# Peptides against a protein of PDB entry 4Y8H, part 60

Target 1, 196 residues: chain A of PDB entry 4Y8H
Amino acid sequence: TSIMAVTFKDGVILGADSRTTTGAYIANRVTDKLTRVHDKIWCCRSGSAADTQAIADIVQYHLELYTSQYGTPSTETAASVFKELCYENKDNLTAGIIVAGYDDKNKGEVYTIPLGGSVHKLPYAIAGSGSTFIYGYCDKNFRENMSKEETVDFIKHSLSQAIKWDGSSGGVIRMVVLTAAGVERLIFYPDEYEQL

## One batch from the design tools (peptide; made by RFdiffusion4, then SolubleMPNN)

Design b2_p20_3_s3 (from b2_p20_3, 8 letters changed)
Fold by OpenDDE base, seed 1:
Parts: C-alpha cells; structure tokens; sequence
Structure b2_p20_3_s3 (fold): chain B 196 residues (1-196), chain A 20 residues (1-20)
C-alpha cells in the first residue's frame, strides 16, 4: 500500500494505490483505500483490511451521531475518534490511518495515526509499505499552498515512485479532492503514471 | 514505527489475512 494526503491552497487531496495483498501473493482485487467518514472528512487506510474497515465504519457512525447533536465535526474531532479507537485497541489492531478533511475555518488538514494510535498533525502525510521509498522525494518536492493541479501532480509522481519499488502497491491511483467547492474523485491508470 | 508496522504486516500475510 501507498497512501498520502496533502494540504494545498484550496483544501486537501488524498491519494492511494489500489493493490491488495493476501498470503504470499498479490490478490487480484482493486481495493478502495480512500474511505469517507463524513461529507468532507475522509481517510486513507493501510494495514489489515478488516481492521481498517471496522475502524472507519465506527468513526463514520460516531461522526453521524456527532452531527445530529452538535453540527458538522471538525477534522480534528474525526482524528480524535480514530486515535481513541486505534490507541485503546492497539494490541489487537494493525492500522495506519491518514485522516484528511476540509472546513471553511480550518481549511485543509491532515492527521496521521500510525501503529500504536498516536496522532500527528502535518502539512502532508505518507504511509503504507510504499511510503519508505518516497520520503526523500516527498520532502524534496512538497511545497505549501500549491495549486490543485500542482498537488495532483505531486501526489501522482509520489505514488508512482512508491509503486515502482513496492511490490505491495499498484493498480490505479485514486484521489479525492476536498475543497469549499465540494468533493471530487480522480483516477489515474498505470499506462499514464508508469511513464512519469 | 515503520519497522514494527512492516513486521505486523508480514504476520498478517503469514496468517492469510488481507492487507491494504
């Protein structure tokens, strides 16, 4: 898995590959690793498919309940719910989660929740087995307040590099763009990103 | 942190679990 989320001038973009692995082989399955937990709060999932799906489902439920009582939750609130679940169950979970969201007050925000259930707010985050290959690239090429197009290109190039070297990453690159204008899904295929 | 994560992933795969 190779996942990332990047804040930019108008909000935040999440990106992920789509490969799933099981046992000693690559499963012939295209997995959606970008999961909605609220209208403009999404997460990137890495680790156990079952664990991360369960966590995301629980968070989605909590945020729906929160909304009914208090209004739209902040991205920080969502990250806190993820953190509580991951930390309290850290001995029984294998999950690396990136939480990303947009609201008018805080704009785009990214929170990374690695194994163990700590939470870190960052301008951008990378995770998954493929992330080890792109720390240097991302550090060199990330800039704050990029345009949408610049950010899409940054994520596309980053994930392309991760996929090139990580056997557990591949398939299509999916992105979700969260801004004041709404939610947009993007998809890029191997024939395109392998040539970068 | 990453090393521990990768170790757990290996354990999941060895157990036949699906990993993303």
Amino acid sequence: as target 1 above (196 residues)
Amino acid sequence: ELEEYLARIAELLAAGEEVV
Scores: peptide ipSAE 0.567, ipTM 0.931, DockQ to the pose 0.849; fails the geometry check
Fold by OpenDDE base, seed 2:
Parts: C-alpha cells; sequence; structure tokens
Structure b2_p20_3_s3 (fold): chain B 196 residues (1-196), chain A 20 residues (1-20)
C-alpha cells in the first residue's frame, strides 16, 4: 500500500493505490483504500484489510452519533476517535491510518496515526509499505498552499514512484479532494501514471 | 515504527490474511 494526504490552498487531497495482497498472492481487485467516515472527513487505510475496515466502520458510527448530538465533528475529533481505537487495541491491530478532513474554520487538516496509535498533525502525511520509497521525494517537492492541480500532480508523482518500487502497491491511483466546494473523486490508471 | 509495521504485515501475509 501507498497512501498519502496533502493539505493545500483550498483544502486537502487524499491519495491511495488500489493493490491488495492476500497471502502470497496479489489480488486482482481494485480496493478503495480511501474511506469516508463523515461528509468531509475521510481516511487512508493501510495494514490489515479487516482491521482497517472495522476501525473505519466504528469511527463512522461514532461520528454519526456525534453529529446527531452536537453537529458536524472536526477533523481533530475524528482523529481522536481513530487514536482511541488504534491505541487501545494496538496489540491486536495492524493499521496505519491517515485521517484527513476539511471544514470552513480549520480548512484542510491531516492527521497520521501509525502503528501503536499515536497521532500526529502534519501538513502532509505518507504511509504504507510504499511510503519508504518516497520520503525523500515528498520532502523535496511538497510545498504549502499549492493549487489543486499542483497537489494532484504532487500526489500522482509521489504514488507513481511508490508503486514503481513497492511490489505491494499498484493498480489505480485514487484521490479524494475535500474543499468548501464539496467532495471530488479522481482516478488515474497505470497507462497514465507509469509514464511520469 | 515502520519496521514493526512491516513485520506485522509479514505475519498477516503468512497467515493468509488480506493486506492493504
Amino acid sequence: as target 1 above (196 residues)
Amino acid sequence: ELEEYLARIAELLAAGEEVV
């Protein structure tokens, strides 16, 4: 898996590959690793498919409950729910989660929750087995307050590089753009990103 | 943390579980 989330001028963009591995084999399924937990709060999933799906489902439930009682939760609140689940169950879970969200007050925010259940607020985050190959590239090329197009290109190039070197990453590149204008899903196929 | 993550991934794969 190669996943990332990047704050930019108008909000935040999440990105992910779609490869899933089962046992010793790469599954020929297109997995959506970008998961909605609230209207404009999403997460990137890495690790156990079952664990990360369960965590996301529980968080979604909690945020729905929160919304019914208190209104729209902040991205920070969502991250705290993820943290609680990941930390309290850290010995039995294999999950690396990136939480990203947008609201008018805080704009785009990114929280990374690595194995162990710590939480870190960052301008951008990368995770998954493919992330090790692109730390240098991302550090060199990330800029704050990029345009949407610049951010899409940054994520596309980053994940393309991760996929190139990580056998556990591949398939399509999915993105979710969260801004004041709404939610937009993007998809890029190998024929496009392999040429970068 | 990455090393531990990768180790757990290897265990999951060895157990036949699905990994993303």
Scores: peptide ipSAE 0.595, ipTM 0.936, DockQ to the pose 0.882; fails the geometry check
Fold by OpenDDE base, seed 4:
Structure b2_p20_3_s3 (fold): chain B 196 residues (1-196), chain A 20 residues (1-20)
Amino acid sequence: as target 1 above (196 residues)
Amino acid sequence: ELEEYLARIAELLAAGEEVV
């Protein structure tokens, strides 16, 4: 898996590959690793498919309850729920989660929750087995307050490189753009990103 | 942290679990 989330001028963009691995085999299943937990709060999932799905489902439920009682939760609140679940169950979970969201007050925010259940607020985050190959690239090329187009390109190039080197990453590159204007899904196919 | 993550992934794969 190769996943990332990047804050930019107008919000935040999440990106992910779609490869699923079982044992020594690459599954034909295309997995959407970008998961909605609230209207403009999403997460990137890495690790156990079952664990990360369960966590996301629980968070989504909690945020729905929260919304009914208190209104729209902040991205920080969502990250806190993820953190508590991951920390409390750290011995039984294999999950690397990136939480990203947009609201008018805080704009785009990214929180990374690595194994162990710590939480870190960052301008951008990368995770998954493929992230190992692109730490240098991302550090060199990330800039704050990029345009939407610049950010899409940054993510596309980053994930393309991760996929190139990580056998556990591949398929399509999916993105979710979260801004004041709404939610936008993007998809890029191998024929395009392999040429980058 | 990354090393531990990769180790756990290897364990999952060895157990036949689905990994993303």
Scores: peptide ipSAE 0.587, ipTM 0.934, DockQ to the pose 0.863; fails the geometry check
Fold by OpenDDE base, seed 5:
Structure b2_p20_3_s3 (fold): chain B 196 residues (1-196), chain A 20 residues (1-20)
Amino acid sequence: as target 1 above (196 residues)
Amino acid sequence: ELEEYLARIAELLAAGEEVV
């Protein structure tokens, strides 16, 4: 898996590959690793398919309850729910989660929650097995307050590099753009990103 | 952290679990 989320001028963009693996790194079904937990709060999933799906489902449920009682939750609130679940169950979960969301007050925000259940607010985050190959690239090329197009390009190039070197990453690159204007889903196929 | 993550992934794969 190669996943990332990047804050930019108008909000935040999440990105992910789609490869799933089992056994001896056998490529299996195509999975959407970008998961909605609220209208404009999404997460990137890495690790156990079962664990990450369960976590996301629970968070979505909690945020629905929150919304009914208090109104739209902040991205920080969502990250807090993820953190509680991941930290309290860290001995039994294998999950690397990136939480990203947009609201008018806080704009785009990214929170990364690695295996131990710590939470880190960052301008951008990368995770998954493929992330090991692109820390340097991302550090060199990330800029704050990029345009949508620049950010899409940054994510596309980053994930392309991760996929190139990580056998556990591949398939399509999916993105979710979260801004004041709404939610937009993007998809890029190997014939495009492999040429980068 | 990342090293531990990768180790756990290896365990999951060895156990036949699906990994994303």
Scores: peptide ipSAE 0.591, ipTM 0.935, DockQ to the pose 0.857; fails the geometry check

Design b2_p20_3_s4 (from b2_p20_3, 8 letters changed)
Fold by OpenDDE base, seed 5:
Structure b2_p20_3_s4 (fold): chain B 196 residues (1-196), chain A 20 residues (1-20)
Amino acid sequence: as target 1 above (196 residues)
Amino acid sequence: MLEEYNRRIKELKAAGEEVV
């Protein structure tokens, strides 16, 4: 898996590959690793498919309850719920999660929650088995307050490099753009990103 | 942290679980 989320001028963009593996084999499944937990709060999932799906489902439920009682939750609130679940169950979970969201007050925000259940607010985050190959590239090329197009290109190039070197990453690159204007899904196929 | 993550991933794969 190669996943990332990047804050930019108008909000935040999440990106992910779509490959899943079982043992030494690529599973015959195109997995959407970008999961909605609220209207403009999403997460990137890495690790156990079952664990991360369960966590996301629980968070979504909690945020629905929160909304019914208090109104729209902040991205920080969502990250806190993820943290509690991941930390309290750290011995039984294999999950690396990036939480990203947009609201008018806080704009785009990114929180990374690695194994162990710590939480870190960052301008951008990368995770998954492919992330180790692109720390240098991302550090060199990330800029704050990029345009939507610049950010899409940054994510596309980053994930392309991760996929190139990580056998556990591949398939399509999916993105979710969260801004004041709404939610937009993007998809890029190997024929495009492999040539970058 | 990364080392432990990789270890657990390897164990999951060995057990036949799906990994993302």
Scores: peptide ipSAE 0.581, ipTM 0.935, DockQ to the pose 0.910; fails the geometry check
Fold by OpenDDE base, seed 3:
Structure b2_p20_3_s4 (fold): chain B 196 residues (1-196), chain A 20 residues (1-20)
Amino acid sequence: as target 1 above (196 residues)
Amino acid sequence: MLEEYNRRIKELKAAGEEVV
């Protein structure tokens, strides 16, 4: 898996590959690793498919309950729920999660929750097995307050490089753009990003 | 942390679990 989330001028963009693996096999399926937990709060999932799905489902439930009582939760609130679940169950979970969201007050925010359940707020985050290959690239090429197009390009190139070197990453590149204007899903196919 | 993550991933794969 190669996942990332990047804050930019108008909000935040999440990106992910779609490959899943089991044992020595690459699953013949396209998995959506970008998961909605609230209207404009999403997460990138890495690790156990079952664990990360369960965590996301529980978080979605908690945020729905929160919304019914208090109104729309902040991205920080969502990250705190993820953190509690990941930390309290750290011995039995294999999950690396990036939480990203947009609201009018805080704009785009990114929180990374690695194995162990710590939480780190960052201008951008990368995770998954493929992330190891793109730390240098991302550090060199990331800029704050990029345009949407620049950010899409940055994520596309970053994940393309991760996929190139990580056998556990591949398939399509999916993105979710979160801004004041709403939610937008993007998809890029191998024939496009492999040429970068 | 990363090493532990990678270890657990390998164990999951060995157990036939789906990994993302």
Scores: peptide ipSAE 0.591, ipTM 0.937, DockQ to the pose 0.903; fails the geometry check
Fold by OpenDDE base, seed 1:
Structure b2_p20_3_s4 (fold): chain B 196 residues (1-196), chain A 20 residues (1-20)
Amino acid sequence: as target 1 above (196 residues)
Amino acid sequence: MLEEYNRRIKELKAAGEEVV
């Protein structure tokens, strides 16, 4: 898996590959690793497919209850719920989660929750087995307050490099753009990103 | 942290669990 989320001028963009693996083999499944937990709060999932899906489902439910009582939750609130679940169950979970969201007050925000259940707010985050190959690239190429197009290109190039070197990453590159204008889904196929 | 993550991923794969 290769996942990332990047804050930019108008909000935040999440990106992910779609490959799943079982044992030494690639699973015959195209998995959506970008999961909605609220209208403009999403997460990137890495680790156990079952564990990460369960966590996301619980968070989604929690945020629905929160909304009914208090209104729209902040991205920080969502990250806190993820943190609680990941930390309290750290001995039984294998999960690396990136939480990203947009609201008018805080704009785009990214929180990374690695194994163990710590939480870190960052301008951008990368995770998954493929992330190890692109830390240097991302550090050199990330800029704050990029345009949408610049950010899409940054994510596409980053994930392309991760996929190139990580056998556990591949398939399509999916992105979710969260801004004041709403939610936009993007998809890029191997024929395109392999040429980068 | 990344080393421990990778270790657990290998264990999950060995157990036949789906990994993302």
Scores: peptide ipSAE 0.565, ipTM 0.932, DockQ to the pose 0.889; fails the geometry check
Fold by OpenDDE base, seed 4:
Structure b2_p20_3_s4 (fold): chain B 196 residues (1-196), chain A 20 residues (1-20)
Amino acid sequence: as target 1 above (196 residues)
Amino acid sequence: MLEEYNRRIKELKAAGEEVV
């Protein structure tokens, strides 16, 4: 898996490959690793398919209950719920989660929750087995307050590089754009990103 | 952190678990 989330001028964009593996073979070529937990709060999932799906389901339910009592949760609140679940179950979970969201007050925010259940707020985050291959590229090419188009290109190039080197990454590149204007889903196919 | 993550991923795959 190769996943990332990037804050930019108008909000935040999440990105992911779509390969799922088990043992020595590809189990699914078009898995959706970008998961909605609230209207404009999403996460990127890496690790155990079962673990990350369970965590996301619990968080989604928790945020629905929160909304009914207190109104729309902040991205920080969502990250805190993920953190608590990942920390309390750290011995039995294999999960690397990136939480990203947009609201009018805080704009785009990114929180990374690695194995162990710590939480780190960052301008951008990368995770998954493919992330190790693109730390240098991302550090060199990331800029704050990029345009939407610049950010899409940055994510597309980054994930393309990760896919080239990580056998556990591949398929399509999915993105979710979160801004004041709403939620937009993007998809890029191998014929496009393999040429980068 | 990533090293431990990758170790656990290998163990999951060896056990036949689905990994994302």
Scores: peptide ipSAE 0.596, ipTM 0.937, DockQ to the pose 0.933; fails the geometry check

Design b2_p20_4_s1 (from b2_p20_4, 14 letters changed)
Fold by OpenDDE base, seed 1:
Structure b2_p20_4_s1 (fold): chain B 196 residues (1-196), chain A 20 residues (1-20)
Amino acid sequence: as target 1 above (196 residues)
Amino acid sequence: AKERNEKRFAAIEKSGKLFV
């Protein structure tokens, strides 16, 4: 897996590959690793497909309950729920999560929750087996307050490089753009990003 | 073939053997 989330001028963009594996082997399955937990709060998933989906489902439920009682939760609140679940169940879970969201007060925010259930707020985050190949690239090329187009290109190039080197990453690149204007889903195919 | 594959992956996913 190669996943990332990047804050930019108008919000945040999540990105992910779609490859699924079973042990050391590639599975003939395309997975959507970008999962909605609230209208403008999404997550990137890495690790066990079952574990990460279960966590996301529970968080979605908690945020729905929260909304009914208190109104729209912040991205930080969502990250806290993820953290609690990941930390309390760390002995039974294989999950790496990036939480990203947009609201008018805080704009785009990114929280990474690696194995073990710690939480880190960052201007951008990368995770998954492919992320190890692109730390240097991302550090060199990330800029704060990029445009939407610049951010899409940054994510596309980053994930393309991760996929190139990581056998556990591949397929399509999906993105979710979260801004004041709403939610937009993007998809890029190998014929496009392999040429980068 | 599609249905068979879907059932297979569903079973593997429930067993925790699929990774992303």
Scores: peptide ipSAE 0.422, ipTM 0.795, DockQ to the pose 0.316; fails the geometry check
Fold by OpenDDE base, seed 2:
Structure b2_p20_4_s1 (fold): chain B 196 residues (1-196), chain A 20 residues (1-20)
Amino acid sequence: as target 1 above (196 residues)
Amino acid sequence: AKERNEKRFAAIEKSGKLFV
């Protein structure tokens, strides 16, 4: 897996490859690792498919209940729910989660929750087995307050490099753009990103 | 970081589970 989320001028963009594996085999080519937990709060999933799906489902439920009682939750609130689940179950879970969301007050925010269930707020985050190959590239090329187009290109190039080197990553590159204007899903195919 | 990745890969290889 190669996943990332990047804050930019107008919000946040999540990105992911789409390969699911079992051992050394590809089980699914077109997995959606970008999962909605609220209208403008999404997560990137890495690790056990079952574990990360279960966590996301529980978080979604909690945020629905929260909304009914208190209104729209913040991204920080969502991250805290993820953190509690990941930390309390750390001995039984293989999950790396990036939480990203947009609201008018806080704009785009990114929280990474690695194995162990710690939480870290960052301007951008990368995770998954492919992320090890792109730390240097991301550090060199990330800029704060990029445009949407610049951010899409940054994510596309980053994930392309991760996929190139990581056998556990591949397929399509999916993105979710979260801004005041709403939610936008993007998809890029191998013929588009392999040439980068 | 390397050890965490190694543990993850080891878990993937041993579990027969689906991983993303």
Scores: peptide ipSAE 0.405, ipTM 0.786, DockQ to the pose 0.518; fails the geometry check
Fold by OpenDDE base, seed 4:
Structure b2_p20_4_s1 (fold): chain B 196 residues (1-196), chain A 20 residues (1-20)
Amino acid sequence: as target 1 above (196 residues)
Amino acid sequence: AKERNEKRFAAIEKSGKLFV
């Protein structure tokens, strides 16, 4: 898996590959690793498919209950729920989560929750087995307050490089754009990103 | 970062489950 989330001038963009593996083998399955937990709060999932799906489902449920009682939760609140679940169950979970969201007060925010259940607020985050190959590239090329187009290109190039080197990453590149204007889903196919 | 990746790779290698 190669996943990332990047804050930019108008909000935040999440990105992910779609490859699914079982042990050392590539499974004949394409997975959507970008998961909605609230209207403008999403997560990137890495690790156990079952574990990360279960966590995301629980968070979505909690945020729905929160909304009914208190209104729209902040991205920080969502990250806190993820953190508690991941930390409390760290001995039984294989889950790496990036939480990203947009609201009018805080704009785009990114929280990374690696194995172990710590939480880190960052301008951008990368995770998954493919992230190892792109730390240098991302550090060199990330800029704060990029445009939407610049951010899409940054994510596309980053994930393309991760996929190139990581056998556990591949398929399509999906993105979710979260801004004041709403939610937009993007998809890029190998014939495009392999040429970058 | 290295420790996180090592743990993830170990899990993938030992598991017959689906991973993302």
Scores: peptide ipSAE 0.396, ipTM 0.773, DockQ to the pose 0.480; fails the geometry check
Fold by OpenDDE base, seed 5:
Structure b2_p20_4_s1 (fold): chain B 196 residues (1-196), chain A 20 residues (1-20)
Amino acid sequence: as target 1 above (196 residues)
Amino acid sequence: AKERNEKRFAAIEKSGKLFV
């Protein structure tokens, strides 16, 4: 898996590959690793498909309950719920999560939650087996307050490089754009990003 | 074939042997 989320001028963009594996083997299945937990709060999933989906389902339920009682939750609140679940169950879970969301007060925010269940707020985050290959590239090319187009290109190039070197990453690149204007889904196919 | 594959992958996913 190669996943990332990037804050930019108008919000945040999540990105992911779609390859699924069974141990060392590639499974003939395309997975959507970008999962909605609230209208403008999404996550990127890495690790066990079952574990990460279960966590996301629980978070979605908690945020729905929260909304009914208190109104729209913040991205930080969502990240806290993810953190609590991942930390308390760290011995029984294989899950790496990036939480990203947009609201008018806090704008775009990114929280990364690695296997141990710690939480880190960052301008951008990368995770998954493919992320090891692109730390240098991302550090060199990330900038604060990029445009939507610049951010899409940054994510596309980053994930393309990750996929190039990581056998556990591939398929389509999906993105979710979260801004004041709403939610937008993007998809890019190998014939496009492999030529970068 | 598609349905068979979907059932197979669903079973693997439930067993925790499918990774992303």
Scores: peptide ipSAE 0.419, ipTM 0.791, DockQ to the pose 0.306; fails the geometry check

Design b2_p20_4_s2 (from b2_p20_4, 12 letters changed)
Fold by OpenDDE base, seed 4:
Structure b2_p20_4_s2 (fold): chain B 196 residues (1-196), chain A 20 residues (1-20)
Amino acid sequence: as target 1 above (196 residues)
Amino acid sequence: AEERNKKLFEEIAKSGKLFV
């Protein structure tokens, strides 16, 4: 898996490859690793498919309850719920989660929750097996307050490089754009990103 | 940290579970 989330001038963009594996085999080529937990709060999932799905479902449930009582939760609140679940169950979970969201007050925010259940707020985050190949690239090319188009290109190039070197990453590149204007899903196919 | 992460992901890749 190769996943990332990047804050930019108008919000945040999540990105992911789409390969699911079991051992050395590709089980699914078009998995959706970008999961909605609230209207403008999403997560990127890495690790156990079952564990990360369960965590996301639980968070979505909690945020629905929160909304009914208190209104729209902040991205920080969502990240806190993820953190508590991952930390308290760390002995039984294999999950690396990036939480990203947009609201009018805080704009785009990114929280990374690696194995172990710590939480880190960052301007951008990368995770998954493919992320090890793109730390240098991302560090060199990330800029704060990029445009939407610049951010899409940054994510596309980053994930393309991760996929190139990581056998556990591949398929399509999916993105979710979260801004004041709403939610936009993007998809890019190998014929496009392999040429970068 | 990067080396440690590589080792972890290599171990995960050898698992019989479904991973993303």
Scores: peptide ipSAE 0.357, ipTM 0.749, DockQ to the pose 0.495; fails the geometry check
Fold by OpenDDE base, seed 2:
Structure b2_p20_4_s2 (fold): chain B 196 residues (1-196), chain A 20 residues (1-20)
Amino acid sequence: as target 1 above (196 residues)
Amino acid sequence: AEERNKKLFEEIAKSGKLFV
């Protein structure tokens, strides 16, 4: 898996490859690792497919309950729920989560929750097995307050490099753009990103 | 850190479970 979320001028973009694996085998080449937990709060999932899906389902339920009682939750609140689940169950879970969301007050925010259940707020985050190959690239090329197009390009190039070197990453690159304007899903196919 | 992470993910990938 190669996943990332990047804050930019108008919000945040989540990105992911689409490969799932079991052992040395590719189980699915078009998996959707970008998961909605609220209208404009999404997560990137890495680790156990079952574990991360279960976590996301619980968070989604919690945020729905929260919304019914208090209104729209903040991204920080969502990250806290993820953190609690990941930390309290760290001995039984294999999960790396990036939480990203947009709201008018805080704009785009990114929280990374690595194995173990810590939480870190960052301007951008990368995770998954493919992330190990792109730390340097991302550090050199990330800029704050990029345009949407610049950010899409940054994510596309980053994930392309990760996929190139990580056998556990591949397929399509999916993105979710969260802004004041709404939610936009993007997809990029190998013919495009492999040439970068 | 990079190498450690790589090894960790490789081990996870070999667990036989379905991983994303």
Scores: peptide ipSAE 0.350, ipTM 0.743, DockQ to the pose 0.508; fails the geometry check
Fold by OpenDDE base, seed 3:
Structure b2_p20_4_s2 (fold): chain B 196 residues (1-196), chain A 20 residues (1-20)
Amino acid sequence: as target 1 above (196 residues)
Amino acid sequence: AEERNKKLFEEIAKSGKLFV
């Protein structure tokens, strides 16, 4: 898996590959690793497919309950729910989660929750097995307050490089753009990003 | 963060589960 989320001028963009693996083998399955937990709060999933899906489902449920009582939750609140679940169950699950969201007050925010269930707020985050190959690239190329187009290109190039070197990453690149204007889903196919 | 991602990779390689 190669996943990332990047804050930019107008909000935040999440990105992910789609490859699924079982042990050392590539599974004949394409997974959407970008998962909605609220209207403008999404997550990137790495680790156990079942574990991360279960966590996201529970978070979505909690955020729905929260909304009914208090109104729309902040991205920080969502990250806190993820953190509690990941930390409390760290001995029984394998999950690396990036939480990203947009609201009018806080704009785009990114929280990374690696194995162990700690939480870290960052201007951008990368995770998954493919992330180890692109720390240098991302550090050199990330800039704060990029345009939407610049951020899409940054994520596309970053994930393309991760996929190139990580056998556990591949397939399509999906993105979710979260801004004041709403939610936009993007998809890029190998024929496009392999040429970068 | 890099070390945490390495651990995740190792867990994926050892597991019979379906991983993303």
Scores: peptide ipSAE 0.364, ipTM 0.759, DockQ to the pose 0.456; fails the geometry check
Fold by OpenDDE base, seed 1:
Structure b2_p20_4_s2 (fold): chain B 196 residues (1-196), chain A 20 residues (1-20)
Amino acid sequence: as target 1 above (196 residues)
Amino acid sequence: AEERNKKLFEEIAKSGKLFV
């Protein structure tokens, strides 16, 4: 898996590959690793498909209850719920989560929750087995307050490089753009990103 | 709730699973 989320001028963009594996083998399955937990709060998932989906489902339910009582939750609140679940269940979980969201007050925010259940707020985050290959690239090329187009290109190039080197990453590149204007889903196919 | 969650994830972890 190769996943990332990047804050930019107008909000945040999440990106992910779609490859699924079982042990050392590639599974004949394409997985959507970008999961909605609230209107403009999404997550990137790495690790156990079942574990991460279960966590996301619980968080989604919690945020629905929160909304009914207190109004729209912040991205930080969502990250806190993820953290609690990941930390409390750390002995039984294989999960790496990136939480990203947009609201008018805080704009785009990114929180990364690695194995163990710690939480880190960052201007951008990368995770998954493919992330090890692109730390240097991302550090050199990330800039704060990029345009939407610049950010899409940054994510596309980053994930393309991760996929190139990581056997556990591949398939399509999906993105979710979260801004004041709403939610937009993007998809890029191998014939396009392999040429980068 | 915490104990329920722990049991749930334990069951998931023991099952055959795909990875992402």
Scores: peptide ipSAE 0.409, ipTM 0.763, DockQ to the pose 0.282; fails the geometry check

